# Peptides against a protein of PDB entry 2YKT, part 206

Target 1, 231 residues: chain A of PDB entry 2YKT
Amino acid sequence: SRSEEMHRLTENVYKTIMEQFNPSLRNFIAMGKNYEKALAGVTYAAKGYFDALVKMGELASESQGSKELGDVLFQMAEVHRQIQNQLEEMLKSFHNELLTQLEQKVELDSRYLSAALKKYQTEQRSKGDALDKCQAELKKLRKKSQGSKNPQKYSDKELQYIDAISNKQGELENYVSDGYKTALTEERRRFCFLVEKQCAVAKNSAAYHSKGKELLAQKLPLWQQACADPS

## One batch from the design tools (peptide; made by RFdiffusion4, then SolubleMPNN)

Design b2_p26_5_s4 (from b2_p26_5, 9 letters changed)
Fold by OpenDDE base, seed 4:
Structure b2_p26_5_s4 (fold): chain B 231 residues (1-231), chain A 26 residues (1-26)
Amino acid sequence: as target 1 above (231 residues)
Amino acid sequence: NLEELLEEIKKLEEKTKELEKLEKEL
């Protein structure tokens, strides 16, 4: 029946979220943590490199003929420090706004979806069983009426059962239809949440890249000219 | 938020229990 098909579709949406979306989201979070760890590793390695550059700047500043180049080397290290600070801020946002929030939600979502699906199944079965019971009682009433000397005695009850069956059938169809819409909305909400969180990451990433570009564009011409003026 | 999700889960679980009780009474 149309109701049975829509019921199957509804259950399949919940199953798809539980068995496909949530496991894939857990994997996405794990890959995000790996990416964060790698970027943290880059930041740490970069610190060692630019600390060594500062030491070269100190040596230049102590020289008689290369003092101005010491300032250039310090500026190079400082610009890098500022870029790395922006990266660290982006990583904190990536961790706190994306990974932590997704991890908390996905852990609880299995329980939520199980409860939602069970509620839907219980109510759907209850409505179905009530309909079946009314249909069975109507069939019994009709058999009793056919064996009776006064069939008109049962006519009013027969009409009541017919009306009850029609109403229960309509209620079941509406419930299953609404259940399917609800399930699709639950699926869409999860994808929308992922998209919104990824947009926040993209915004923070854009800020990091923009700041780095601006700082380097401002200073690079100055650094390129530093060796052309012998002191 | 996480608290809202927990409240929704609890609400769904309670409603499910109520429905199961009603099914047994029918």
Scores: peptide ipSAE 0.014, ipTM 0.461, DockQ to the pose 0.012
Fold by OpenDDE base, seed 2:
Structure b2_p26_5_s4 (fold): chain B 231 residues (1-231), chain A 26 residues (1-26)
Amino acid sequence: as target 1 above (231 residues)
Amino acid sequence: NLEELLEEIKKLEEKTKELEKLEKEL
């Protein structure tokens, strides 16, 4: 029946969220943590490189003929420090606003979905069983009427059961339909939440890239002229 | 938020128990 098909569709939506979306989201979080760790590693490695550059700048500053180049090398290292600071801020946001929140939510979502599905199933079954009972009673009544010397005695009751069946069928169909819409909304809400969180990450990432570009664009021309302009 | 989700879970669980009780009575 239409209601049975829609019931199956509803259960499949919940199943898809629980068995496909949530596990995939857990994997996404894990991959995000790996990415965060790698970026932190880059930051650490870069610090070592630019600390070594500072050392070269110190040597230049101690020289008689290259003193001004020491300042250039220091500026290069400082710009890098500022870029890395911006990256660290982005990473904090990435961790706190995306990964942590998703992790907490996905764990609770398993319980939520289980409860929601169970509630739906219980109510759907209750309505279905009530309908089946009325149908069975009507069938019994009709059998009694056919065997009776006075079939008219059962006519009013037959009409009552027909009406009850019609009403219960309509209620079941509506309930299952609403259940399906609710399930689809639950699925969409989860994807929307992910998209929104990724938008926040994208904004923070854009800020990092912009700051780096600005700092380098400002200083690079000065550094390029340093060797051509002996003091 | 997470607190709201927990409350929703609790409500759903309670409602499910109520429905199950009603089913047993029928």
Scores: peptide ipSAE 0.027, ipTM 0.610, DockQ to the pose 0.012
Fold by OpenDDE base, seed 3:
Structure b2_p26_5_s4 (fold): chain B 231 residues (1-231), chain A 26 residues (1-26)
Amino acid sequence: as target 1 above (231 residues)
Amino acid sequence: NLEELLEEIKKLEEKTKELEKLEKEL
């Protein structure tokens, strides 16, 4: 029946969220943590590299013929420090605003979806069983009426059961229809939440890249000329 | 938020329990 098909569709939406979306989201969080760890590793390695660059700048500053190049090397290290600070801010936001929030929600969401699906199934079954019972009673009544010497005695009751069946059928169809809309809304809400969180990541990433671009664009011409102008 | 989600879970679980009781009584 149409109601049975729509019921199956509703259950499939919940199952898709529980069995496909949520596991995939858990994997996404895990991959995010790996990415964060790798970026933290880059941060640490970069610090060592630019600390060594500062040491080269110190040596240049002590030389007779390359003193001005010492200042250039120090500026390069300082610009890196500023870029690195921006990266660290981005990573903190990535952890606190994306990963932690997603992890907390996905854990509880499994319980929520299980409870929501179970409620829907139980109420759908209850309405279906009530309808089936009324249909069965009408069938029994009709059999009694056919065997009776006075069939007119049952006519009012037959009409009442027909009306009850019609009403219960309509209620079941409406309930299943609303259930399907609710399930689709639940799915959409989860994707929207993911998109919104990724927008926050994109904004933070843009800030990091902009800061780096601005600092390097300002200083790079000066650094490129340093070797052409010996003191 | 997490608190709202927990409250909603509890409500859904309670409602399911009530419906199951009604089904057994019929």
Scores: peptide ipSAE 0.263, ipTM 0.865, DockQ to the pose 0.012
Fold by OpenDDE base, seed 1:
Structure b2_p26_5_s4 (fold): chain B 231 residues (1-231), chain A 26 residues (1-26)
Amino acid sequence: as target 1 above (231 residues)
Amino acid sequence: NLEELLEEIKKLEEKTKELEKLEKEL
C-alpha cells in the first residue's frame, strides 16, 4: 500500500543517518583531529626554524658592518610569531567550536535517533494494528449479516466500522506522511549544522590568512631593500 | 545544546514506553 511504502522510506532515512551519516561524521572528526595535530607539528617545526633565524640575527647585530641586517632578521622572526599566534587562535576555534561539539553531539545522536525511530515504529504499528483489527471485525460482521434472517440488525454497526476504518486509515496515512517529512528534516538539520560549523572555521581561517598577508605586505618591501642600503 | 538533546532523548524514550504499554492493551 501507499502507507506501507512511505513507512519503508521513513525507516530507510533513519537507517541512512545511523548507518551512513553518523559513522562518516565520526570519521570526519577523526580526520579533523589528525589535521589539527599535523598543524601543531608544523607550528613547532616553524618555531625551531625561526628561533635559529634569531640566532643569525644576533650574530649580525654583533658584526660591525651588518648591524641593520640583524634588525631585519629579528623583524622576520617577530612577524612569524604574530602569524603563529593567529594560527593558534584559529586552531583553538577549530578544536572548540567544531571538533568538540561534533564529537559530543554525534555520540548522543545515536541514542536520539534510536529512540526517535523506535517511537515512530511503535506508533505506526499501533495505528496499523488498530486498522487491521477494525477491518477484520467488519469482515466478521458482514459474514454474520449474510447468514442472518435479519440483516438490518447489523446495519448500524456496519456503518460504525466503516467510519472507524476510514478515520483510522486517514490517521495512519497522515502519521506516516508526517513521519517521512520529520525524518527528512532530521537529516537536513544534521547537514546544516555541519555546514554552519564549517563556515565558522572558514571565517577563522580567513582571518589567519588576512593577518599574515597584511603583516608580510607591510614588512617585505623594507626587508628587500635592507641589503641595498647599508647604514 | 547537550542538555536539550538529553532531555529530548528522555522524552522520546518515555513516550515509546507509554506507546508500548498501550499497544499491549489492544
Scores: peptide ipSAE 0.240, ipTM 0.855, DockQ to the pose 0.012

Design b2_p26_6_s1 (from b2_p26_6, 12 letters changed)
Fold by OpenDDE base, seed 4:
Structure b2_p26_6_s1 (fold): chain B 231 residues (1-231), chain A 26 residues (1-26)
Amino acid sequence: as target 1 above (231 residues)
Amino acid sequence: SLEKKIEETLKKLEELKKEVGGTEFG
């Protein structure tokens, strides 16, 4: 029936969230943590590299013919420090605004969705059982009427069951329809939450990249000029 | 720009949030 089909669709939405979305979100969080760790690793490795660059700058400053290049090398390392500071800010936001919040939500959501689905199923079954009972009673009444010498005796009761069935069918259909809309809204809300948090991260990441590009764009011509000028 | 794309996405998200009654769940 239409009601049964809609009921199945409703249950499938909840099952999809619980069995597909939430596990996938947990994996997304895990991959995010790995990404964070890797970026922290990049930060550490970069520090070592630019510390070594500073050492090259020191050697240039101590040289007889390359002293001015020492200042350039120091400036390169300083620009890196500023870029790295911006990366660290982005990473903090990535951790606090995305990973932590998603982890908190996904941990609680399994219980919430299970309860919501159970509530829906219980009420749907209750309405369905009440409908089935009325249909069964009508069928019994009709059989009794067919075997009776006075079938008109049962006419009023037959009409009452027909009306009750119609009303209960309508109530069930409305309930299941509303349940489906609710389930779809629950799914959509979770995707909206993910998108919202990812947008915040993207904005912070954009700031990191923009700042890095700006700093390098300002200094790179100066550094190139130092290479072109004779010592 | 990336910033503009993010802003456009956020604007669309605000509309979607109204449709679903916010982003809170669980």
Scores: peptide ipSAE 0.061, ipTM 0.732, DockQ to the pose 0.879
Fold by OpenDDE base, seed 1:
Structure b2_p26_6_s1 (fold): chain B 231 residues (1-231), chain A 26 residues (1-26)
Amino acid sequence: as target 1 above (231 residues)
Amino acid sequence: SLEKKIEETLKKLEELKKEVGGTEFG
């Protein structure tokens, strides 16, 4: 029946969220944590590299013939520091605005979805059983009427069961339809949340890249000129 | 630009969020 098909679809949506989406989201969070750790490693390695660059700048500044190049090397290190600060802000947002929030939600979601599915199943079964009961009683009544010398005695009860079946069928169909819409909305909401949080990360990442591009574009011509003009 | 693409995505997301009644769940 249409109601049975929609019921199966509804259950499949909840199962897909619980068995596919949530495990995939947990994996996504784990991969995000790995990515964060790697970026922290890059940050540490970069600090060592640019600290060493500063040391080269100090040597240039102490030289008789390369003093101006010392200032250039210091500027390179300073630009890196500013870029690195933007990266650290991005990483904080990545952790706090994406990973932590997703982790909190996915941890609670299994219980929520299980309860929601059980509630739906219980009510769907209750309505289905009530319908089946009315159908069974109508069938029994019709059998009694066919075997009776006075079938007219059962006519009013037959009409009552027909009306009850019609109403219960409509209620079941509406309930299952609403249940399916609700399940789809639950799935969509989870994807929307993921997209929203990823967009926030993307904006922060864009700010990091933009700042880096601006700083380097501004300074690079000056650094190139210093190399070409032996003082 | 990347910024423009993000803005377009966010705009679309806001429309989608209205359809689902927000992003809170659980």
Scores: peptide ipSAE 0.058, ipTM 0.726, DockQ to the pose 0.929
Fold by OpenDDE base, seed 3:
Structure b2_p26_6_s1 (fold): chain B 231 residues (1-231), chain A 26 residues (1-26)
Amino acid sequence: as target 1 above (231 residues)
Amino acid sequence: SLEKKIEETLKKLEELKKEVGGTEFG
């Protein structure tokens, strides 16, 4: 029946969220944690590299012929420090605004969706059973009427069951239709939440890259000039 | 630019959020 097909579609939406979306989201979070760890590793490794650059700057400052290049090397290391600070802020936001929030949501969602599906199934079954009962009673009444010497005695009751069946059928169809819309809305909310959190990450990432570009663009011409002067 | 693309995405997201009544679930 139309209602049975729509019921199956509704259940399939909930199953898709629970069995495909949520596991995929858990994997996304895991990959995000791995990415965060790798970026933290880059930050740590970069610190070692630029600390070594500072040592080269110290040597230049102690030299007789390359003193000015010492200041340039120190500035290069300082600009990098500022860029790394921006990266750390971005990583903090990535952790707190994306990973933690997604993890909290996905943890609670399994129980929520199971309860929501169970509630829908229980009410759908209740309405279906009530309809089936009325249909069965009408069939029983018609059999009784056919065997009776006075069929007109049952005519009013037959009309009442027909009306009840029509009403219950309409209620069931509406309930299942609304259930399907609700399930699709639940799925859409989850994707919207993901997109929203990823947009926050994108903004923070853009700010990091913009700050780095600005700092380097400001200083790079000065550093290039220092290299062009033969001492 | 990336910034403009983000803004466009956010605008679309706001429209989509209105359709679903927000992003809260669970």
Scores: peptide ipSAE 0.055, ipTM 0.726, DockQ to the pose 0.909
Fold by OpenDDE base, seed 5:
Structure b2_p26_6_s1 (fold): chain B 231 residues (1-231), chain A 26 residues (1-26)
Amino acid sequence: as target 1 above (231 residues)
Amino acid sequence: SLEKKIEETLKKLEELKKEVGGTEFG
């Protein structure tokens, strides 16, 4: 029936969230944590590299013929420091605005969805059973009427069951329809939450890239000139 | 620009959030 098919669709929405969306989201969080760890490792390794660059700048500054290149090397290290600071801010946002919040939501969601699905199933079954009961009673009444010498005796009761069946059928259809809309809304809300948090990360990532581009674009011509125009 | 694209996405998201009654669940 139309109601049975829509009921199946409703259950499948909840099943899809629990068996596809949530596991995929957990994997997404795990990959995010791995990415964060790798970037933290890059930041640490980069610090060692640019500290060594500063040491080369010190040697240049101590030389008689390359003093001006010492300042250039120090500027290179300083620009890197500023870029890394911006990266660290982005990583903090990535952790706090995306990973932590998604992890908190996904951890609780299995129980929530199971309860929501069970509530829907219980009420759907209750309405279905009530409908089936009325249909069974009408069938019994019709059998009794066929065996009776006076079938007109049962006509009023037959009309009552027909009316009750019609009403219960309508209630079941409406309930299942609303249930399907609710389930789809639950799925959509989860994707909206993910998109919202990912937008925050994207904004911070854009700030990191823009700042790095600006700093390097400003200084790179000066550094190149220092090599080409020895004093 | 990336910034404009993010802003456009956020605007669209706000419209979608109204349809679903927010982003809170669980």
Scores: peptide ipSAE 0.057, ipTM 0.725, DockQ to the pose 0.880

Design b2_p26_6_s2 (from b2_p26_6, 10 letters changed)
Fold by OpenDDE base, seed 5:
Structure b2_p26_6_s2 (fold): chain B 231 residues (1-231), chain A 26 residues (1-26)
Amino acid sequence: as target 1 above (231 residues)
Amino acid sequence: SMVKEIEEVLKKLEEEKKEVGGTEFG
C-alpha cells in the first residue's frame, strides 16, 4: 500500500542517518583531527626554521659588510612568526568551532535517533493495528449478516465500521506522511549544521591567508631592495 | 630595534583593521 511504502521510506531515512551519515561524520572528525595534528607539526617545524634564520641574521649583524642584511633577516623571521601565530589561531577555531561541536553532536545523536525511530514505529504500529482490528470486525459482521435471516439488523453497525475504517486509514496516512517529512527534516538539519560549521572554518582560514598575504606584500619590496642596493 | 619597529607596524595594522570595522565578508 502507499502507506506501507511511505513507512518503509521513513524508516530508511532514519537508518541512513544512523548507518551512513553518523559513521561518515565520525570519520570526517577523525580526519580533521589528523589534519589539525599535521598543521600543528608544521607550526613547530616552522619555528625551528625561522629561529635558525634569526641566527643567520645575528651573524650578518656582526659582520662589517652585511649589517643591514641582518635587520632584513630578522624582519623575515618576524613576519613568518606572525603568519604562524595566525595559523595557530585558525587551528584553535578549527578545533573548537568544528571538531568539538561535531564530536559532541554525533555522540548524542545515536541515542536520539534510535528513540525517535522507535517512537515513530510504535505509533505507526498502534495506528495500523487499530485499523486492522476495525477491518477484521467489519469482516466478521458481514459474515454474520450473510448467514442471518434479517441482514438489515446489522446495517447501522456496518456503516459505523466503514466510517471508522475510513477515519483510521486517513489518520495512518497522515501520520506516516508527517513522519516522512520529519525524518527528511532531521537529515537536512544535520547536513546544514555541517555546512554552517564548515563555513565558519572557511572564514577563519580566509582571514589567515589574507593576513599572511598582507604582511608579505608589505615587506617583500623592502627586502628585495636591500639586496639590490649594496651599501 | 628593528624587531620592535616591526611589532609596532603590525600593531598599527591590527588597529587599522579594527577601525575599518567592515566585516570583509559581510
Scores: peptide ipSAE 0.019, ipTM 0.196, DockQ to the pose 0.024; fails the geometry check
Fold by OpenDDE base, seed 1:
Structure b2_p26_6_s2 (fold): chain B 231 residues (1-231), chain A 26 residues (1-26)
Amino acid sequence: as target 1 above (231 residues)
Amino acid sequence: SMVKEIEEVLKKLEEEKKEVGGTEFG
Protein backbone atom coordinates (compact mmCIF):
# COMPACT_ATOMS: atom_id res chain seq x y z
CA SER B 1 0.00 0.00 0.00
CA ARG B 2 0.99 3.68 -0.32
CA SER B 3 1.16 3.96 3.47
CA GLU B 4 3.41 0.89 3.74
CA GLU B 5 5.77 2.27 1.11
CA MET B 6 5.91 5.65 2.83
CA HIS B 7 6.49 3.86 6.15
CA ARG B 8 9.46 1.97 4.69
CA LEU B 9 10.86 5.23 3.29
CA THR B 10 10.52 6.86 6.72
CA GLU B 11 12.33 4.01 8.46
CA ASN B 12 15.04 4.08 5.80
CA VAL B 13 15.72 7.78 6.48
CA TYR B 14 16.22 7.07 10.19
CA LYS B 15 18.38 4.04 9.35
CA THR B 16 20.48 6.11 6.94
CA ILE B 17 21.12 8.70 9.66
CA MET B 18 21.93 6.08 12.29
CA GLU B 19 23.93 3.66 10.13
CA GLN B 20 25.61 5.98 7.60
CA PHE B 21 25.54 9.62 8.68
CA ASN B 22 26.43 9.17 12.36
CA PRO B 23 29.35 6.76 11.76
CA SER B 24 30.64 9.04 8.99
CA LEU B 25 30.31 12.03 11.32
CA ARG B 26 32.26 10.20 14.03
CA ASN B 27 34.99 9.53 11.48
CA PHE B 28 34.89 13.19 10.41
CA ILE B 29 35.35 14.26 14.05
CA ALA B 30 38.25 11.82 14.45
CA MET B 31 39.92 13.14 11.30
CA GLY B 32 39.32 16.67 12.57
CA LYS B 33 41.05 15.85 15.86
CA ASN B 34 43.99 14.42 13.92
CA TYR B 35 44.12 17.56 11.79
CA GLU B 36 44.01 19.75 14.92
CA LYS B 37 46.86 17.76 16.47
CA ALA B 38 48.94 18.10 13.32
CA LEU B 39 48.33 21.87 13.21
CA ALA B 40 49.32 22.13 16.87
CA GLY B 41 52.48 20.22 15.95
CA VAL B 42 53.16 22.69 13.13
CA THR B 43 52.63 25.55 15.59
CA TYR B 44 55.16 24.10 18.00
CA ALA B 45 57.72 23.38 15.29
CA ALA B 46 57.27 26.86 13.82
CA LYS B 47 57.87 28.43 17.24
CA GLY B 48 61.19 26.63 17.51
CA TYR B 49 62.20 27.73 14.02
CA PHE B 50 61.36 31.40 14.58
CA ASP B 51 62.91 31.42 18.05
CA ALA B 52 66.09 30.25 16.36
CA LEU B 53 65.63 33.03 13.78
CA VAL B 54 65.40 35.56 16.63
CA LYS B 55 68.72 34.25 17.92
CA MET B 56 70.26 34.88 14.51
CA GLY B 57 68.78 38.38 14.65
CA GLU B 58 70.42 38.97 18.04
CA LEU B 59 73.79 37.98 16.60
CA ALA B 60 73.29 40.31 13.64
CA SER B 61 72.38 43.17 16.00
CA GLU B 62 75.60 42.58 17.94
CA SER B 63 77.70 42.75 14.77
CA GLN B 64 79.25 45.96 13.47
CA GLY B 65 78.38 45.41 9.83
CA SER B 66 74.96 43.67 9.96
CA LYS B 67 72.89 45.58 12.58
CA GLU B 68 70.09 46.47 10.18
CA LEU B 69 69.71 42.81 9.22
CA GLY B 70 69.09 42.06 12.90
CA ASP B 71 66.01 44.30 12.79
CA VAL B 72 64.81 42.55 9.63
CA LEU B 73 65.14 39.13 11.27
CA PHE B 74 63.24 40.38 14.35
CA GLN B 75 60.47 41.75 12.13
CA MET B 76 60.22 38.39 10.35
CA ALA B 77 59.82 36.63 13.70
CA GLU B 78 57.28 39.20 14.94
CA VAL B 79 55.14 38.89 11.81
CA HIS B 80 55.21 35.13 12.31
CA ARG B 81 54.10 35.58 15.94
CA GLN B 82 51.12 37.67 14.82
CA ILE B 83 50.18 35.12 12.15
CA GLN B 84 50.57 32.33 14.70
CA ASN B 85 48.23 34.09 17.15
CA GLN B 86 45.58 34.17 14.43
CA LEU B 87 46.17 30.48 13.75
CA GLU B 88 45.71 29.66 17.44
CA GLU B 89 42.41 31.55 17.47
CA MET B 90 41.31 29.63 14.40
CA LEU B 91 42.29 26.34 16.08
CA LYS B 92 40.33 27.23 19.23
CA SER B 93 37.30 27.94 17.09
CA PHE B 94 37.86 24.74 15.14
CA HIS B 95 37.93 22.76 18.38
CA ASN B 96 35.17 24.53 20.32
CA GLU B 97 32.74 25.51 17.58
CA LEU B 98 33.05 22.50 15.29
CA LEU B 99 34.59 19.40 16.86
CA THR B 100 33.21 19.66 20.41
CA GLN B 101 29.70 20.53 19.27
CA LEU B 102 29.65 17.76 16.67
CA GLU B 103 30.97 15.28 19.22
CA GLN B 104 28.27 16.25 21.73
CA LYS B 105 25.64 15.99 19.03
CA VAL B 106 26.69 12.61 17.68
CA GLU B 107 26.95 11.16 21.19
CA LEU B 108 23.36 12.12 22.02
CA ASP B 109 21.95 11.53 18.56
CA SER B 110 21.83 7.74 18.66
CA ARG B 111 19.55 7.81 21.70
CA TYR B 112 17.43 10.60 20.28
CA LEU B 113 16.96 8.94 16.89
CA SER B 114 16.24 5.56 18.45
CA ALA B 115 13.56 7.13 20.62
CA ALA B 116 12.09 9.14 17.73
CA LEU B 117 12.00 6.10 15.45
CA LYS B 118 10.46 3.94 18.18
CA LYS B 119 7.79 6.54 18.90
CA TYR B 120 6.95 6.75 15.20
CA GLN B 121 6.88 2.95 14.81
CA THR B 122 4.68 2.49 17.88
CA GLU B 123 2.10 5.01 16.74
CA GLN B 124 2.22 3.81 13.13
CA ARG B 125 1.64 0.23 14.29
CA SER B 126 -1.18 1.31 16.60
CA LYS B 127 -2.97 3.08 13.75
CA GLY B 128 -2.28 0.19 11.38
CA ASP B 129 -3.61 -2.38 13.86
CA ALA B 130 -6.75 -0.32 14.45
CA LEU B 131 -7.33 -0.15 10.69
CA ASP B 132 -6.71 -3.88 10.25
CA LYS B 133 -9.14 -4.64 13.06
CA CYS B 134 -11.89 -2.58 11.43
CA GLN B 135 -11.22 -4.24 8.07
CA ALA B 136 -11.37 -7.67 9.67
CA GLU B 137 -14.63 -6.86 11.45
CA LEU B 138 -16.17 -5.57 8.21
CA LYS B 139 -15.13 -8.80 6.47
CA LYS B 140 -16.74 -10.86 9.26
CA LEU B 141 -19.89 -8.76 9.10
CA ARG B 142 -20.16 -9.22 5.33
CA LYS B 143 -19.80 -12.98 5.73
CA LYS B 144 -22.59 -12.98 8.32
CA SER B 145 -24.78 -10.84 6.09
CA GLN B 146 -24.30 -13.15 3.09
CA GLY B 147 -25.35 -16.14 5.21
CA SER B 148 -28.34 -14.36 6.77
CA LYS B 149 -31.99 -14.49 5.70
CA ASN B 150 -32.20 -10.80 6.66
CA PRO B 151 -29.11 -8.99 5.24
CA GLN B 152 -30.73 -5.57 5.87
CA LYS B 153 -30.16 -6.08 9.60
CA TYR B 154 -26.42 -5.52 9.06
CA SER B 155 -26.56 -2.61 6.57
CA ASP B 156 -26.17 0.22 9.10
CA LYS B 157 -23.28 -1.50 10.84
CA GLU B 158 -21.58 -2.15 7.49
CA LEU B 159 -21.77 1.56 6.66
CA GLN B 160 -20.30 2.42 10.07
CA TYR B 161 -17.32 0.13 9.45
CA ILE B 162 -16.80 1.52 5.94
CA ASP B 163 -16.72 5.06 7.34
CA ALA B 164 -14.40 4.02 10.17
CA ILE B 165 -12.03 2.31 7.70
CA SER B 166 -11.98 5.38 5.47
CA ASN B 167 -11.20 7.67 8.41
CA LYS B 168 -8.53 5.37 9.85
CA GLN B 169 -6.92 4.94 6.43
CA GLY B 170 -6.76 8.71 6.01
CA GLU B 171 -5.32 9.17 9.51
CA LEU B 172 -2.68 6.51 8.88
CA GLU B 173 -1.67 8.01 5.53
CA ASN B 174 -1.42 11.50 7.04
CA TYR B 175 0.57 10.24 10.01
CA VAL B 176 3.03 8.32 7.84
CA SER B 177 3.36 11.27 5.45
CA ASP B 178 4.09 13.62 8.35
CA GLY B 179 6.51 11.05 9.75
CA TYR B 180 8.41 11.01 6.46
CA LYS B 181 8.58 14.82 6.35
CA THR B 182 9.80 14.83 9.95
CA ALA B 183 12.49 12.24 9.19
CA LEU B 184 13.71 14.20 6.15
CA THR B 185 13.74 17.36 8.25
CA GLU B 186 15.85 15.59 10.88
CA GLU B 187 18.32 14.51 8.20
CA ARG B 188 18.46 17.98 6.64
CA ARG B 189 18.93 19.59 10.06
CA ARG B 190 22.03 17.47 10.66
CA PHE B 191 23.62 18.41 7.34
CA CYS B 192 22.68 22.07 7.84
CA PHE B 193 24.29 22.06 11.27
CA LEU B 194 27.49 20.61 9.82
CA VAL B 195 27.50 23.18 6.99
CA GLU B 196 26.88 26.08 9.39
CA LYS B 197 29.65 25.00 11.75
CA GLN B 198 32.04 24.44 8.87
CA CYS B 199 31.15 27.91 7.54
CA ALA B 200 32.12 29.44 10.89
CA VAL B 201 35.47 27.64 10.75
CA ALA B 202 35.93 28.75 7.14
CA LYS B 203 35.35 32.39 8.11
CA ASN B 204 37.94 32.17 10.86
CA SER B 205 40.37 30.44 8.50
CA ALA B 206 39.81 33.16 5.90
CA ALA B 207 40.57 35.81 8.52
CA TYR B 208 43.80 34.01 9.43
CA HIS B 209 44.90 33.74 5.80
CA SER B 210 43.93 37.35 5.05
CA LYS B 211 45.87 38.69 8.03
CA GLY B 212 48.92 36.63 7.10
CA LYS B 213 48.78 37.82 3.49
CA GLU B 214 48.42 41.45 4.56
CA LEU B 215 51.30 41.36 7.03
CA LEU B 216 53.66 39.56 4.67
CA ALA B 217 52.73 41.76 1.70
CA GLN B 218 53.46 44.85 3.79
CA LYS B 219 56.86 43.73 5.08
CA LEU B 220 58.32 41.53 2.34
CA PRO B 221 59.46 44.42 0.07
CA LEU B 222 61.36 45.96 3.00
CA TRP B 223 63.04 42.67 3.84
CA GLN B 224 64.02 42.08 0.21
CA GLN B 225 65.80 45.45 0.05
CA ALA B 226 67.71 45.03 3.32
CA CYS B 227 70.72 43.26 1.77
CA ALA B 228 71.00 45.72 -1.11
CA ASP B 229 71.14 48.80 1.15
CA PRO B 230 73.92 48.32 3.68
CA SER B 231 73.62 51.03 6.32
CA SER A 1 21.81 25.15 18.99
CA MET A 2 20.92 21.72 17.67
CA VAL A 3 22.78 20.20 20.62
CA LYS A 4 20.56 22.06 23.09
CA GLU A 5 17.45 21.06 21.21
CA ILE A 6 18.50 17.42 21.27
CA GLU A 7 19.32 17.63 24.97
CA GLU A 8 15.93 19.15 25.71
CA VAL A 9 14.15 16.45 23.74
CA LEU A 10 16.20 13.74 25.43
CA LYS A 11 15.37 15.21 28.82
CA LYS A 12 11.66 15.14 28.00
CA LEU A 13 11.92 11.57 26.77
CA GLU A 14 13.76 10.52 29.91
CA GLU A 15 11.09 12.15 32.05
CA GLU A 16 8.39 10.40 30.04
CA LYS A 17 10.21 7.07 30.50
CA LYS A 18 10.24 7.56 34.25
CA GLU A 19 6.53 8.20 34.21
CA VAL A 20 5.77 5.13 32.05
CA GLY A 21 7.88 2.79 34.25
CA GLY A 22 11.32 2.62 32.63
CA THR A 23 10.72 1.19 29.17
CA GLU A 24 14.24 0.80 27.78
CA PHE A 25 14.33 2.43 24.42
CA GLY A 26 15.79 -0.67 22.77
Scores: peptide ipSAE 0.017, ipTM 0.516, DockQ to the pose 0.032; fails the geometry check
Fold by OpenDDE base, seed 3:
Structure b2_p26_6_s2 (fold): chain B 231 residues (1-231), chain A 26 residues (1-26)
Amino acid sequence: as target 1 above (231 residues)
Amino acid sequence: SMVKEIEEVLKKLEEEKKEVGGTEFG
């Protein structure tokens, strides 16, 4: 029936969220944690490189003929430190605004969806059973009427069952239709939440890249000229 | 695989970080 098909579609939406979306989101979070760890590793390795650059700057500052190049090397290391601070801010946001919130959300939604699906199934079954009962009663009444010498005795009661069946069928169809819309809304809400959290990450990443570009663009011309006039 | 190589590099960096005791920049 139309109601049975729409019921199946509704259950399939909940099933898709629980069996496809939620596991995929957990995997996404895990991959995000791995990516965060890798970026932290890059940060650590970069620190070692620029600490070594500072040591080269110290040696230049101690030289007789390359003192001014010491300041240039220190500026290069300082600009890196500032860029690194922006990266650390981005990573904090990535952790707190994306990973943690998605992890909390997926845990809560697993329990919520199970309860929501169970509630829907219980009410759908209740309405279906009530319809089936009325249909069965009408069928019994019609059998009694066909065997009766006075069929008109059952006419009013037959009309009452027909009306009750029509009403219950309409209620069931409306309920499963609304259930399907609700399920699709729940699915969309989860994707929207992911998109919104990823937008926050994108904004913070843009700030990191912009700051790095600005700092390097400001200083690079000065550094490129440092070797032109040996003292 | 490329993933395995990256994981091995990250593991080494973490071990080195524990041995050196994280120094601050500057």
Scores: peptide ipSAE 0.008, ipTM 0.249, DockQ to the pose 0.016; fails the geometry check
Fold by OpenDDE base, seed 2:
Structure b2_p26_6_s2 (fold): chain B 231 residues (1-231), chain A 26 residues (1-26)
Amino acid sequence: as target 1 above (231 residues)
Amino acid sequence: SMVKEIEEVLKKLEEEKKEVGGTEFG
């Protein structure tokens, strides 16, 4: 029936969220944590590299013929430090605004969805059973009427069961329809949450990249001229 | 009919999302 098909579709939406979306989201979070760790590793390795660059700048500053190049090397290291600070801010945002929030939501969601599906199934079955009961009683009444010498005695009760069946059928169809709309809304809300959190991360990443580009664009011409224009 | 009704519900959700400035699930 139409109601049975729509019931199946509703259950499938909940199952898709629980069995596909949520596990995939957990994997996404795990991959995000791995990515964060790798970026932290890059940060640490970069610090060592630019600390070594500072040492080269110190040596240049101690020289008689390359003193101005010492300042250039120090500026290069300082720009790196500023870029690194922006990266750290981005990573904090990535952790706190995306990973932590997704982890909290996905953990709560398994219990929520199980309860929501169970509630829907229980009520759907209750309405279905009530319909089936009325249909069975009508069938029983019709059998009694056919065997009776006075079928008209059962006419009023037959009409009552027909009306009850019609009403219960309508209630079941409406309930399942609303259930399907609710399930699709739940699914969409989860995807929207992911998209919005990823947008926040993207904005923070853009800020990091923009700051790095700005700092390098400002200083790079000066550094490129340092060897050509001995002061 | 049913598809259109679902689309209307989803449209309302999108409108509500714009009004609140974000969507949470749970």
Scores: peptide ipSAE 0.087, ipTM 0.478, DockQ to the pose 0.182; fails the geometry check

